# Peptides against a protein of PDB entry 3OIQ, part 53

Target 1, 212 residues: chain A of PDB entry 3OIQ
Amino acid sequence: KNRIFVSSSKDFEGYPSKAIVPVQFVALLTSIHLTETKCLLGFSNFERRGDQSQEDQYLIKLKFKDRGSERLARITISLLCQYFDIELPDLDSDSGASPTVILRDIHLERLCFSSCKALYVSKHGNYTLFLEDIKPLDLVSVISTISTKSTNSSKHSSSELISECDLNNSLVDIFNNLIEMNRDEKNRFKFVKLIHYDIELKKFVQDQQKVL

## One batch from the design tools (peptide; aimed at target 1 L59 K61)

Design b1_p27_1_s4 (made by RFdiffusion4, then SolubleMPNN; its pose is not in this set)
Fold by OpenDDE base, seed 3:
Structure b1_p27_1_s4 (fold): chain B 212 residues (1-212), chain A 27 residues (1-27)
Amino acid sequence: as target 1 above (212 residues)
Amino acid sequence: KEEEEKKEKEEVKKEYQEDLDLWEKAR
């Protein structure tokens, strides 16, 4: 089955009410919700949706039905948090209860770019997105990728290039949305409040702001 | 309040399990 690249979570409004569709998107990690009963990852591209929250535009469910799947979900969260340098709340619940992790607004402190593969599963008009694969993206690599595409529009080979073009367009769109949020005085997002805000990111944002 | 919170947790758990069962059939 061909995997569909998704540029907006609005695309799912046009999807069949009874389907199983493999999808791929790129977005920022915005939330982690691990409890005894569920494991969810929230992602956003910060596309403006009227008065709707820009947080958790892609709510992705992890398999969490048995000890094996729960363990895999916990390992996935731990590896993502290690990669993005996200401090997990102390897992030292001395009570033998499964550790609860609830993180929100991750994008306010860290830009956690992620390429996600998911299954869109719909039944009776409702849908759920299930995680199949996640690739964390390094911010320096993201900046480099956006910066280099402005100069090298010369090599056609049609099928792999569509996915790479779609990825890079979505990365540009995310940065443009973040720049708009940074300009909005009412928005909590500010680049200067990112823990990893450096001279490279500052320069990149300043250069992108001149094109917008 | 504890009984309502328990009932809500059980409903959320049930919905989540039904979704997971759909995911397993999808793979």
Scores: peptide ipSAE 0.062, ipTM 0.626, DockQ to the pose 0.050
OpenDDE base, seeds 1, 2, 4, 5: peptide ipSAE 0.062, 0.057, 0.023, 0.049; ipTM 0.615, 0.612, 0.524, 0.607

Design b1_p27_2 (made by RFdiffusion4)
Pose (drawn by RFdiffusion4):
Structure b1_p27_2 (pose): chain A 183 residues (1-47, 54-90, 99-149, 165-212), chain P 27 residues (1-27)
Amino acid sequence: KNRIFVSSSKDFEGYPSKAIVPVQFVALLTSIHLTETKCLLGFSNFEQEDQYLIKLKFKDRGSERLARITISLLCQYFDIELPDPTVILRDIHLERLCFSSCKALYVSKHGNYTLFLEDIKPLDLVSVISTISTKCDLNNSLVDIFNNLIEMNRDEKNRFKFVKLIHYDIELKKFVQDQQKVL
Amino acid sequence: SHYEELLEEEDENFEETEDLYDEYLEE
């Protein structure tokens, strides 16, 4: 195929006013909006706000069930508690870091566009840390994301703090320290 | 507030792209 890797939501400025373009990006899961009619997943690389809004479209009940199971499995994989109805989660990153490699379909018309979900591969934080420490587009993105997360932690006014993560590991405390030295 | 604006914007965008996406799924 010819899937185009996007490093930022701003890349979508050069895309056609009407086209179907397979894309791929890496980011943290930041929000979920699940209704009976639609589902939107928000991701961000914190270059510090929501940036990618991915839609799971479904019309009938059969496809709604699949969307619900998909959200359920994604949340379970990241240890996110889910009440299972309109379901809303925000600023997930303040509590849990959820790196994800996502493949999507850019669909535009009249200059407007929507990113539809084709695939989402959660990335284990342990592997993310290891992938950065031992050592392309995926790695560049993982590095940039972690750097921005580091600057956000330094900023006293920003609500993001690693010590406030429900999964603040000793190894996470270690990687963050040895990561600031590079800065 | 900002999040709600993003949702509204997404709805407006989706209305324009829905038919085109459905035609793509039919193919």

Design b1_p27_2_s1 (made by RFdiffusion4, then SolubleMPNN; from b1_p27_2, 12 letters changed)
Fold by OpenDDE base, seed 2:
Structure b1_p27_2_s1 (fold): chain B 212 residues (1-212), chain A 27 residues (1-27)
Amino acid sequence: as target 1 above (212 residues)
Amino acid sequence: DRFEELLKQEEENEEKTEELYEEYLKK
């Protein structure tokens, strides 16, 4: 089956009550929940949903059932945090207890763009998104991609192609949503509070704000 | 806390979907 690109987590409301569907989306990492028994990643595109929180619109489960899957989950979290310069609490608990990591509101400090492949699994109208693959995206590369309108037909094999159009549209939508949040005095999100807020991001945001 | 509510909802969804997922992985 072809992988479906998902532009909104609301799309899942229209999905079959019993299905297995490979999906892909692009979103910002908003939360990490790693315990002894579970590993979850929260993502959002910050689509407005009334007065509801805009975080964690995509809750993605990592398989965490055996030593092998637990190891893969922990490595995945470590690599993501390393890539995005997310400080993990020192895992140096001499106590041999598996480290617990609970991070929330990551988007308030860092824009962690991620391309996620997941398996939508539904039964009786409830669904879980299981992580299949994750690719962190560099913010400079994201800004460059949006700015250049680059239809670089990367000749990747037909089975894995997100249309560059779908990716770019999702990235633009995320930035537009962040700009709206930044304009809202009640919203905690502010671009100037990002740790990585530089001249390039500032200029890009200013240019995008003129289009909205 | 909305986050705790989401976690609880995910747990309830996971319990219902895990069997179907594990069956999928075996094929």
Scores: peptide ipSAE 0.486, ipTM 0.926, DockQ to the pose 0.855
OpenDDE base, seeds 1, 3, 4, 5: peptide ipSAE 0.481, 0.485, 0.481, 0.483; ipTM 0.925, 0.925, 0.924, 0.925

Design b1_p27_2_s2 (made by RFdiffusion4, then SolubleMPNN; from b1_p27_2, 11 letters changed)
Fold by OpenDDE base, seed 3:
Structure b1_p27_2_s2 (fold): chain B 212 residues (1-212), chain A 27 residues (1-27)
Amino acid sequence: as target 1 above (212 residues)
Amino acid sequence: SRFEKLLEEEEKNWEKTEELYEEYLKK
């Protein structure tokens, strides 16, 4: 089955009430919720949706039913946190309880771009997104990709089923939304408050702000 | 929080869909 690229979590409102659909999207990691019984990742593209929260527009469930799936979930969280330099709370709490990780508003400190593959699973009009695969994206690579496509009409037919155009359009949309949030005095998001805010990101944001 | 309410709503969705997902993984 062909994997569908999703540009907005609103797309799921038009999906079948009973289906299994492989999907892919690009978004920022906004939350991690790991407990004894469940593992969730929140993602957002920060699309404006009226009075709805811009956070956690994509709630992705990791399988967490047996020791094997729990282990895989914990490893996934660990690897993501290592890649993005996210400090996990010391899992060595003296209580023999499984480590609980609850992180929110990750995007306020770090831009964690991620390409996610998931299964849309619906039953009786309710749906869940189950994680199949996650690829963290390097911010420098994201910036370079956006900057180069503004100049190169080169038809690189990357054989990946997802149009390189869809990926890049989504990345541009995310940055545009972040720029709007940064301009809003009421919004907590500010580029200058990112831990990894550097000269490259500063220059990129300044250049993008001239086009908006 | 708004996030907690969203999680509670999604948790109800998980219970309904998880069986279908597990059946899919066995094929």
Scores: peptide ipSAE 0.449, ipTM 0.884, DockQ to the pose 0.813
OpenDDE base, seeds 1, 2, 4, 5: peptide ipSAE 0.445, 0.447, 0.446, 0.448; ipTM 0.885, 0.884, 0.884, 0.884

Design b1_p27_2_s3 (made by RFdiffusion4, then SolubleMPNN; from b1_p27_2, 11 letters changed)
Fold by OpenDDE base, seed 3:
Structure b1_p27_2_s3 (fold): chain B 212 residues (1-212), chain A 27 residues (1-27)
Amino acid sequence: as target 1 above (212 residues)
Amino acid sequence: SRFEKLLEEEEENEKKTEELYEEYLKK
């Protein structure tokens, strides 16, 4: 089955009530919820949804049923946190309990762009997104990709072009949404509050703000 | 919180979909 690129989590409202659909999206990591019984990753593209919160628009489950899947989930979280320089709370709970990690609003401190592959699994109108693969994206690479989109579209296969165009469009949309949030005085998100806010990101945001 | 409600909803959704997912992984 071909993997479907998803630009909005609203797309799932139109999906079959009983299906398994491989999907792919790009979004910012907004939350991590690892407990003894479950592992969840929250993602968002910050699409405006009326009065709904913009965080955790994609809630992705990691399989957490047995020791093997639990271990894989913990390793996945550790690797993501290492890549994005996210400080995990000291896992040295002396109590022998599996470490609990609850992080929220990650996007307020770090832009953690991620390309996710997941399975949309629905039954009786309810659905779950199960993680299949995650690729963290470097912010410099994201900025460069958006900035260079105008020049090199000539040589890729139509299917690769669609996927690359969809990815790039979603990245642009995310930045546009972040710019709108940054302009809103009521929104907690501010680019200048990002730990990794540098001259390159500042310049990029200023250039994008002129187009909006 | 809204986040807690989302977690509860997703936990209910998982219970309904997990069997179908586990069957998919075995194929």
Scores: peptide ipSAE 0.397, ipTM 0.893, DockQ to the pose 0.834
OpenDDE base, seeds 1, 2, 4, 5: peptide ipSAE 0.396, 0.397, 0.394, 0.393; ipTM 0.894, 0.894, 0.893, 0.892; seeds 2, 4 fail the geometry check

Design b1_p27_2_s4 (made by RFdiffusion4, then SolubleMPNN; from b1_p27_2, 11 letters changed)
Fold by OpenDDE base, seed 3:
Structure b1_p27_2_s4 (fold): chain B 212 residues (1-212), chain A 27 residues (1-27)
Amino acid sequence: as target 1 above (212 residues)
Amino acid sequence: SRFEELLKEEEKNEEKTEELYEEYLKK
């Protein structure tokens, strides 16, 4: 089955009530919820949804049923946190309990762009997104990709072009949404509050703000 | 919080979808 690129989590409202559909999206990591019984990752593209909060628009489950899947989930979280320089709370709980990690609003401190592959699994009109693969994206690479979008479209196959165009469009949309949030005085998100806010990101945001 | 509501919704969704996902992984 071909993997479907998803630009909005609203797309799932139109999906079949009983299906398994491979999907792909790009979004910012907004939350991590690792407990003894479950592992969830929250992602968002910050699409405006009326009065609904913009965080955790994609809630992705990691399989957490047995020791093997639990271990894989913990390793996945550790690797993501290492890549994005996210400080995990000291896992040294002396109590022998599996470490609990609850992080929220990650996007307020770090832009953690991620390309996710997931399975949309629905039954009786309810759905769950199960993680199949995750690729963290470097912010410099994201900025460069958006900035160079106008020049190199000539040589890729139509299927690769669609996927690359969809990815690039979603990245642009995310930045546009972040710019709108940054302009809103009521929104907690501010680019200048990002730990990794540098001259390159500042310049990029200023250039994008002129187009909006 | 909205996050806690989403977690509760996802727990309900998991109960319904987990079996179908596990069957998919075995194929």
Scores: peptide ipSAE 0.404, ipTM 0.886, DockQ to the pose 0.836
OpenDDE base, seeds 1, 2, 4, 5: peptide ipSAE 0.400, 0.402, 0.403, 0.403; ipTM 0.886, 0.886, 0.885, 0.886; seeds 1, 4 fail the geometry check

Design b1_p27_3 (made by RFdiffusion4)
Pose (drawn by RFdiffusion4):
Structure b1_p27_3 (pose): chain A 183 residues (1-47, 54-90, 99-149, 165-212), chain P 27 residues (1-27)
Amino acid sequence: KNRIFVSSSKDFEGYPSKAIVPVQFVALLTSIHLTETKCLLGFSNFEQEDQYLIKLKFKDRGSERLARITISLLCQYFDIELPDPTVILRDIHLERLCFSSCKALYVSKHGNYTLFLEDIKPLDLVSVISTISTKCDLNNSLVDIFNNLIEMNRDEKNRFKFVKLIHYDIELKKFVQDQQKVL
Amino acid sequence: EYELDEETELSPGESAKEKLDEIIEET
């Protein structure tokens, strides 16, 4: 194929006013909006706000069920508690870091566009840390995301703090420290 | 198959966070 890797949501400024373009990006899961009619997943690389809004479209019940199972499995994979109805989660990153490699379809018309979900591969935080420590687009994005997360942690006014993560590992405490030295 | 929904569509340079807030308020 010819899937185009996007490093930022701003890249979508050069895209056609009416086209279907396979894309791929890396970001943290930040929000979920699940209704009976639609589902939107928000991601961000904190270059510090929501930036990618990925839509799972479904019309009938059969497809709704699949969307529900998909959200259920994604949340279970990240240890996110889910009440299973309109379901809303925000600022997931303040509590849990959920790196994700996502493939999407960019669909535009009249200059407006929507990113539809084709695939989502959750990335283990342990692997993310290891991938950064031992050592392309994916790695560049993982590094940039973690750097921004580091600067957000330094900023006293920002609500993001690693010590406040429900999964604040000793190894995470270690990687963050040895990561600031590079700065 | 991939029809654009006026409630959830974005334009270049538009904020996804602001759009999401509007959708949550309307929901």

Design b1_p27_3_s1 (made by RFdiffusion4, then SolubleMPNN; from b1_p27_3 with E6P S11K P12K E26K)
Fold by OpenDDE base, seed 5:
Structure b1_p27_3_s1 (fold): chain B 212 residues (1-212), chain A 27 residues (1-27)
Amino acid sequence: as target 1 above (212 residues)
Amino acid sequence: EYELDPETELKKGESAKEKLDEIIEKT
């Protein structure tokens, strides 16, 4: 089945009540929830939805049913956190207590851009998004991609690649939403509070603000 | 192969954040 690019988590309202649909999206990592029994990731593109919260718009479940899937989930979380410089407790502790990790509002300190592949699974109208693959995106690469409108589509017409247009549009939308949040005095998000806020990001935000 | 869990499944139109908040409150 072809993978569907998802630009909004509202798209799932129109999805079949009984289906398995491969999906792909780009969003910011906003939450990590790892317990003894569950592993969940929150993501957002910060799309405005009236009075609804803009954070955690995608809830992604990792398989966590047996020792093998638990280990894979823990390794996935460790690798993501290493990539984004997120401090975690040691997840491999030989002490029989699996560490609990609950991180919220990650976007307030770090812009953790991620390209996610997931399975939309529904049986009775209710659904779960299961993680299939995750690619962390470098912020410098994101900024360069938006700035250059890089249509460097290498002619690899494999039906599984996100259209560069869909990716670029979603990245632009995320930044536009963050700019609007940054302008709102009631919103906790501020670019200047990001740990990695540098001259490049500052200039990029200033240039994007002139177009909005 | 994929088991839905009532504690983590979303209804159509349900806020994923609200669901995550409920999961955290029960943890």
Scores: peptide ipSAE 0.662, ipTM 0.955, DockQ to the pose 0.877
OpenDDE base, seeds 1, 2, 3, 4: peptide ipSAE 0.661, 0.660, 0.661, 0.661; ipTM 0.955, 0.955, 0.955, 0.955

Design b1_p27_3_s2 (made by RFdiffusion4, then SolubleMPNN; from b1_p27_3, 7 letters changed)
Fold by OpenDDE base, seed 1:
Structure b1_p27_3_s2 (fold): chain B 212 residues (1-212), chain A 27 residues (1-27)
Amino acid sequence: as target 1 above (212 residues)
Amino acid sequence: DYELDEETALKKGESAKKKLDEIIKKT
């Protein structure tokens, strides 16, 4: 079954009321919800949706039904947080209590770009996205990718080229949306409030703002 | 809300980057 690249979470409104569709998207990690009974990841591309919150546009579920799936979910969260330098409370507490992690508005402090593979599963008109795979993306690599791909059409296979173009377009769209949010005085997002705001990110934003 | 001036923001980001680089070099 071919995996569908998704540029907007609105695309799911047109999806079948009873289907299983492999999907892929790129977005910023916005929330982590790990409890005793659930593991959810929120992602957003910050697409304008009227007056609605731009957070958690993609709500992704991890399987959390048995000790094995719970352990896998906890390991996945730990590895993501280690990669993005997100401080978690110790998940290894000998206290027998499963640690609860509720993080929101992650994008206000850190740009956590993530390439996600998920299963769209619909039943009775409702859908759920189940995580299949997640690849964290390095911000320096994202900036470099956007800055350099104006010039190098390297001859990769047509299927890899489409997926790579879709990825790059979505990364550009996310940055453009963040620039618009940064310009809005009412928006809480500001690049200067990011923990990792450095000279490279400053220059990239300034250069991207000249094109917009 | 103290608006972090851009210079203070940059100093914080560069400090975070140095700390990360030091961690990577020690592993």
Scores: peptide ipSAE 0.206, ipTM 0.760, DockQ to the pose 0.017
OpenDDE base, seeds 2, 3, 4, 5: peptide ipSAE 0.011, 0.010, 0.010, 0.196; ipTM 0.345, 0.366, 0.347, 0.746

Design b1_p27_3_s3 (made by RFdiffusion4, then SolubleMPNN; from b1_p27_3, 8 letters changed)
Fold by OpenDDE base, seed 5:
Structure b1_p27_3_s3 (fold): chain B 212 residues (1-212), chain A 27 residues (1-27)
Amino acid sequence: as target 1 above (212 residues)
Amino acid sequence: DYELDEETALKKGESAKEKFDKIVEKT
């Protein structure tokens, strides 16, 4: 089955009440929830949804039902945190307890762009998104891609049925939403509060603000 | 505090096959 690119988590409201659909989206990592019994990742594109929280628009479940899947989930979280320079709580080495990680509002400190492949699985009108694959995206590469309007369809292997245009449009939409949040005095998000806020990001935001 | 739980991973989908078909046709 072909993978479907999803630009909004509202698209799932139109999905069948009983289906298995391979999907892909791009979004910011907003939360990590790893306990002894579950592993969830929250993502958002910060699409305006009235008075509802813009966080965790895509809630992605990792398989967590046996020692092998638990190990894979823990490795996935560790690798994502290492890539995005997210500090994990030190494991109290003296408690034989499995590491618990509960992080929220990650986007307030770091822009963690991620391309996610997932399975939409619905039953009786409810759905769950199961992680299949995740690719972290470098912020400098994201900024460069948006700035150059790279129509270079020639550099990605012919195996991804997903338009480079869909990815680029979603990245632009995310930045536009972040710019609107930054302008809102009631919103906690501010570019200047990002740990990685630099001259390049400042200039990019200023240039995008002139187009909006 | 919003509790991120397994039950919140189950979102309610509306059954609209026509909306789904339009998403598939755009991809």
Scores: peptide ipSAE 0.019, ipTM 0.319, DockQ to the pose 0.163
OpenDDE base, seeds 1, 2, 3, 4: peptide ipSAE 0.015, 0.005, 0.018, 0.013; ipTM 0.327, 0.366, 0.345, 0.342

Design b1_p27_3_s4 (made by RFdiffusion4, then SolubleMPNN; from b1_p27_3 with E6P E9A S11K P12K E22K E26A)
Fold by OpenDDE base, seed 1:
Structure b1_p27_3_s4 (fold): chain B 212 residues (1-212), chain A 27 residues (1-27)
Amino acid sequence: as target 1 above (212 residues)
Amino acid sequence: EYELDPETALKKGESAKEKLDKIIEAT
């Protein structure tokens, strides 16, 4: 199935009012909303949109309509949070109340790079992005990818219809947006406030700031 | 089949953040 790479959440404004379109994007995890009845993830590439907030530009829904989908959603959240060192209450607690998780502004403490596959589902001009797959990306790998691909457009034909260039461009755009946010005194985002701010990230940011 | 929930579905041009804020406020 042809999956469309999405570079901006604005792309959905041009999408059909009644369709099912497989999409893929890369973004930072910004929010988790898990209740007894719903599971939502917020993502952003921090594209500047005038005075609009840069967080939660993508709202991704996990199916949460039956015991099987609910369990899958909870496991997905647990694994995602484990990967990014996000502390969650035990979601599997035998206490008959499923814990509510509401996390916002995750990007202020952790850069949670994620490659998301979703279904754009629309009806009557309304749409929902349903999560199909999520791949967390290691920050070191992201930094390495951006740093090394500045020179060689080696067309390695990876059999994925999505250009490796689209992924890289999106990762670069995210970092550039974060650098701009870091420079803005009014923006709450600061690299030095990240829990995982290390020498490698510091060096990368410093080097990238010289090019911008 | 994928059913759209009016509480979580976005309109074209609607802010995803604003929608999430409304969902959180209603929780």
Scores: peptide ipSAE 0.712, ipTM 0.964, DockQ to the pose 0.874
OpenDDE base, seeds 2, 3, 4, 5: peptide ipSAE 0.689, 0.694, 0.696, 0.696; ipTM 0.960, 0.961, 0.962, 0.961

Design b1_p27_4 (made by RFdiffusion4)
Pose (drawn by RFdiffusion4):
Structure b1_p27_4 (pose): chain A 183 residues (1-47, 54-90, 99-149, 165-212), chain P 27 residues (1-27)
Amino acid sequence: KNRIFVSSSKDFEGYPSKAIVPVQFVALLTSIHLTETKCLLGFSNFEQEDQYLIKLKFKDRGSERLARITISLLCQYFDIELPDPTVILRDIHLERLCFSSCKALYVSKHGNYTLFLEDIKPLDLVSVISTISTKCDLNNSLVDIFNNLIEMNRDEKNRFKFVKLIHYDIELKKFVQDQQKVL
Amino acid sequence: EEEYLEELLETVDEDYEEVEEFKEELE
């Protein structure tokens, strides 16, 4: 195929006013909006706000069920608690870091566009830390995301703090420290 | 597959509005 890797949401400015373009990006899961009619997943690389809004489209009940199971499994994989109805989660990153490799379909018309979900591969934080420490587009994105997360932690006014993560590991405390030295 | 892609193209304007409404809620 010819899936185009996007490093930033701003890349979508050069894309056609009407086209179907397979894309791929890496980001943190930041929000979920699940209704009976639609589902939107928000992701961000914190270059610091929501940036990618991925839609899971479904019309009938059969496809709604699949969308619900998909959300359920994604949340379970990240240890996110889910009440299973309109379901809303925000600023997930303030509590949990959820790196994800996502493949999507860019669909535009009249200059407007929507990113539809084709695949989402959650990335283990332990692997993310290891992948950065031992050591392309994926890695560049993982590094940039972690750097922005580091600057956000330094900023006193920003609500993001590693110590406030429900999963603040000793190894996470270690990687963050040894990561600032590079700065 | 072709029919699905045509359906996505038919509903892009509506889907875009929904995405912008959700973005405004996040703000």

Design b1_p27_4_s1 (made by RFdiffusion4, then SolubleMPNN; from b1_p27_4, 12 letters changed)
Fold by OpenDDE base, seed 4:
Structure b1_p27_4_s1 (fold): chain B 212 residues (1-212), chain A 27 residues (1-27)
Amino acid sequence: as target 1 above (212 residues)
Amino acid sequence: KEEELKELLEETDEDAEEVKEYQKLLK
């Protein structure tokens, strides 16, 4: 099936009012909302949208309707949080109440780059993005990918190729947006406040700031 | 897959309202 790469969540404004479209994007994880009845993940590329919040530009729903889907959603969240070193409250509450997890502004403490596959499902002019797959991206790998300007189309096998160009462009755009946010004194985002702020990230940001 | 896509399409209106409500809580 042809999966569409999405560079902006504004692209959905042009999508059909009744469709099922496989989409893919790369963004930063910004929020986790797990309740007893719902599981939502917020993502953003921090594209400027006038007076709209730059957070949670992509709201992704995980199927959460039965014990099987609930378990899958919880495992997905646990694995993402383990990968990004996000502290979760113990999801193993022996108390028969499903633990509620509400995390916001994740990007203020951690850059959680994620490649998401989702289904855009629209009906009656409303749409929902359902998570199909998520791949966390390593920050060192992201920095390396941007730094190398790797025009080398690694011949990865032909069937679901995001153009390496689309991924790279989106990663560059995200970093450029973060650099602008970091320069804005009114913006809460600062690279130096990231828990994982190291010499490598510092150098990369300093080098990228000279190009902007 | 086709039945799952049909289910997702049937639920989309409710799910989209839930997402809109969540977006209002984030503003």
Scores: peptide ipSAE 0.144, ipTM 0.774, DockQ to the pose 0.897
OpenDDE base, seeds 1, 2, 3, 5: peptide ipSAE 0.135, 0.047, 0.059, 0.142; ipTM 0.769, 0.665, 0.673, 0.772; seed 1 fails the geometry check

Design b1_p27_4_s2 (made by RFdiffusion4, then SolubleMPNN; from b1_p27_4, 10 letters changed)
Fold by OpenDDE base, seed 4:
Structure b1_p27_4_s2 (fold): chain B 212 residues (1-212), chain A 27 residues (1-27)
Amino acid sequence: as target 1 above (212 residues)
Amino acid sequence: KEEELKELLEETDEDAKEVEEYRKELE
């Protein structure tokens, strides 16, 4: 089955009540929930959804059923946090209790762009998104991608079934949503509060704000 | 892969409830 690119988590409202659909999306990591029994990752595009929270629009479950899947989940979290410079408590603590990690509002401190492959699995009208693969995206690379494609469709023949256009459109939409959030005085999100806020990001935001 | 997909389909009802409960706790 071909993998479907998902631009909005609302797309799942139109999905079959009984299906297995491989999907892919790009979003910001917003939460990590690791307990002794489960592992969830929250992602968002910050699409405006009325009065609903803009956080955790994509809740992605990692398999957490056996020692092998638990180890894979912990390694996945560790690698993501290492990549994004997210401080985690030591997951290897010799205390026989698996460390609990509950991180929320990650986007308030760090823009953690991620390309996610997941399985949409539905039964009886309920659905779960199971993580298949995750690729963290470098913010400099994201900024460069958005900045360059406003002028040149360089056909990078990435053998990935996703149109390079779909990825870019999603990245642009996320930044546009963040710019709107930054302009809203009631919104907690501010670019200047990001730990990694630098001259490059500042310039990029200023340039994008002129187009919106 | 087919066995894995079957397992995921069998557990989806419980997993979906857990995810929905978690979402409500965040709201």
Scores: peptide ipSAE 0.199, ipTM 0.776, DockQ to the pose 0.867
OpenDDE base, seeds 1, 2, 3, 5: peptide ipSAE 0.121, 0.068, 0.077, 0.086; ipTM 0.730, 0.649, 0.668, 0.677; seed 2 fails the geometry check

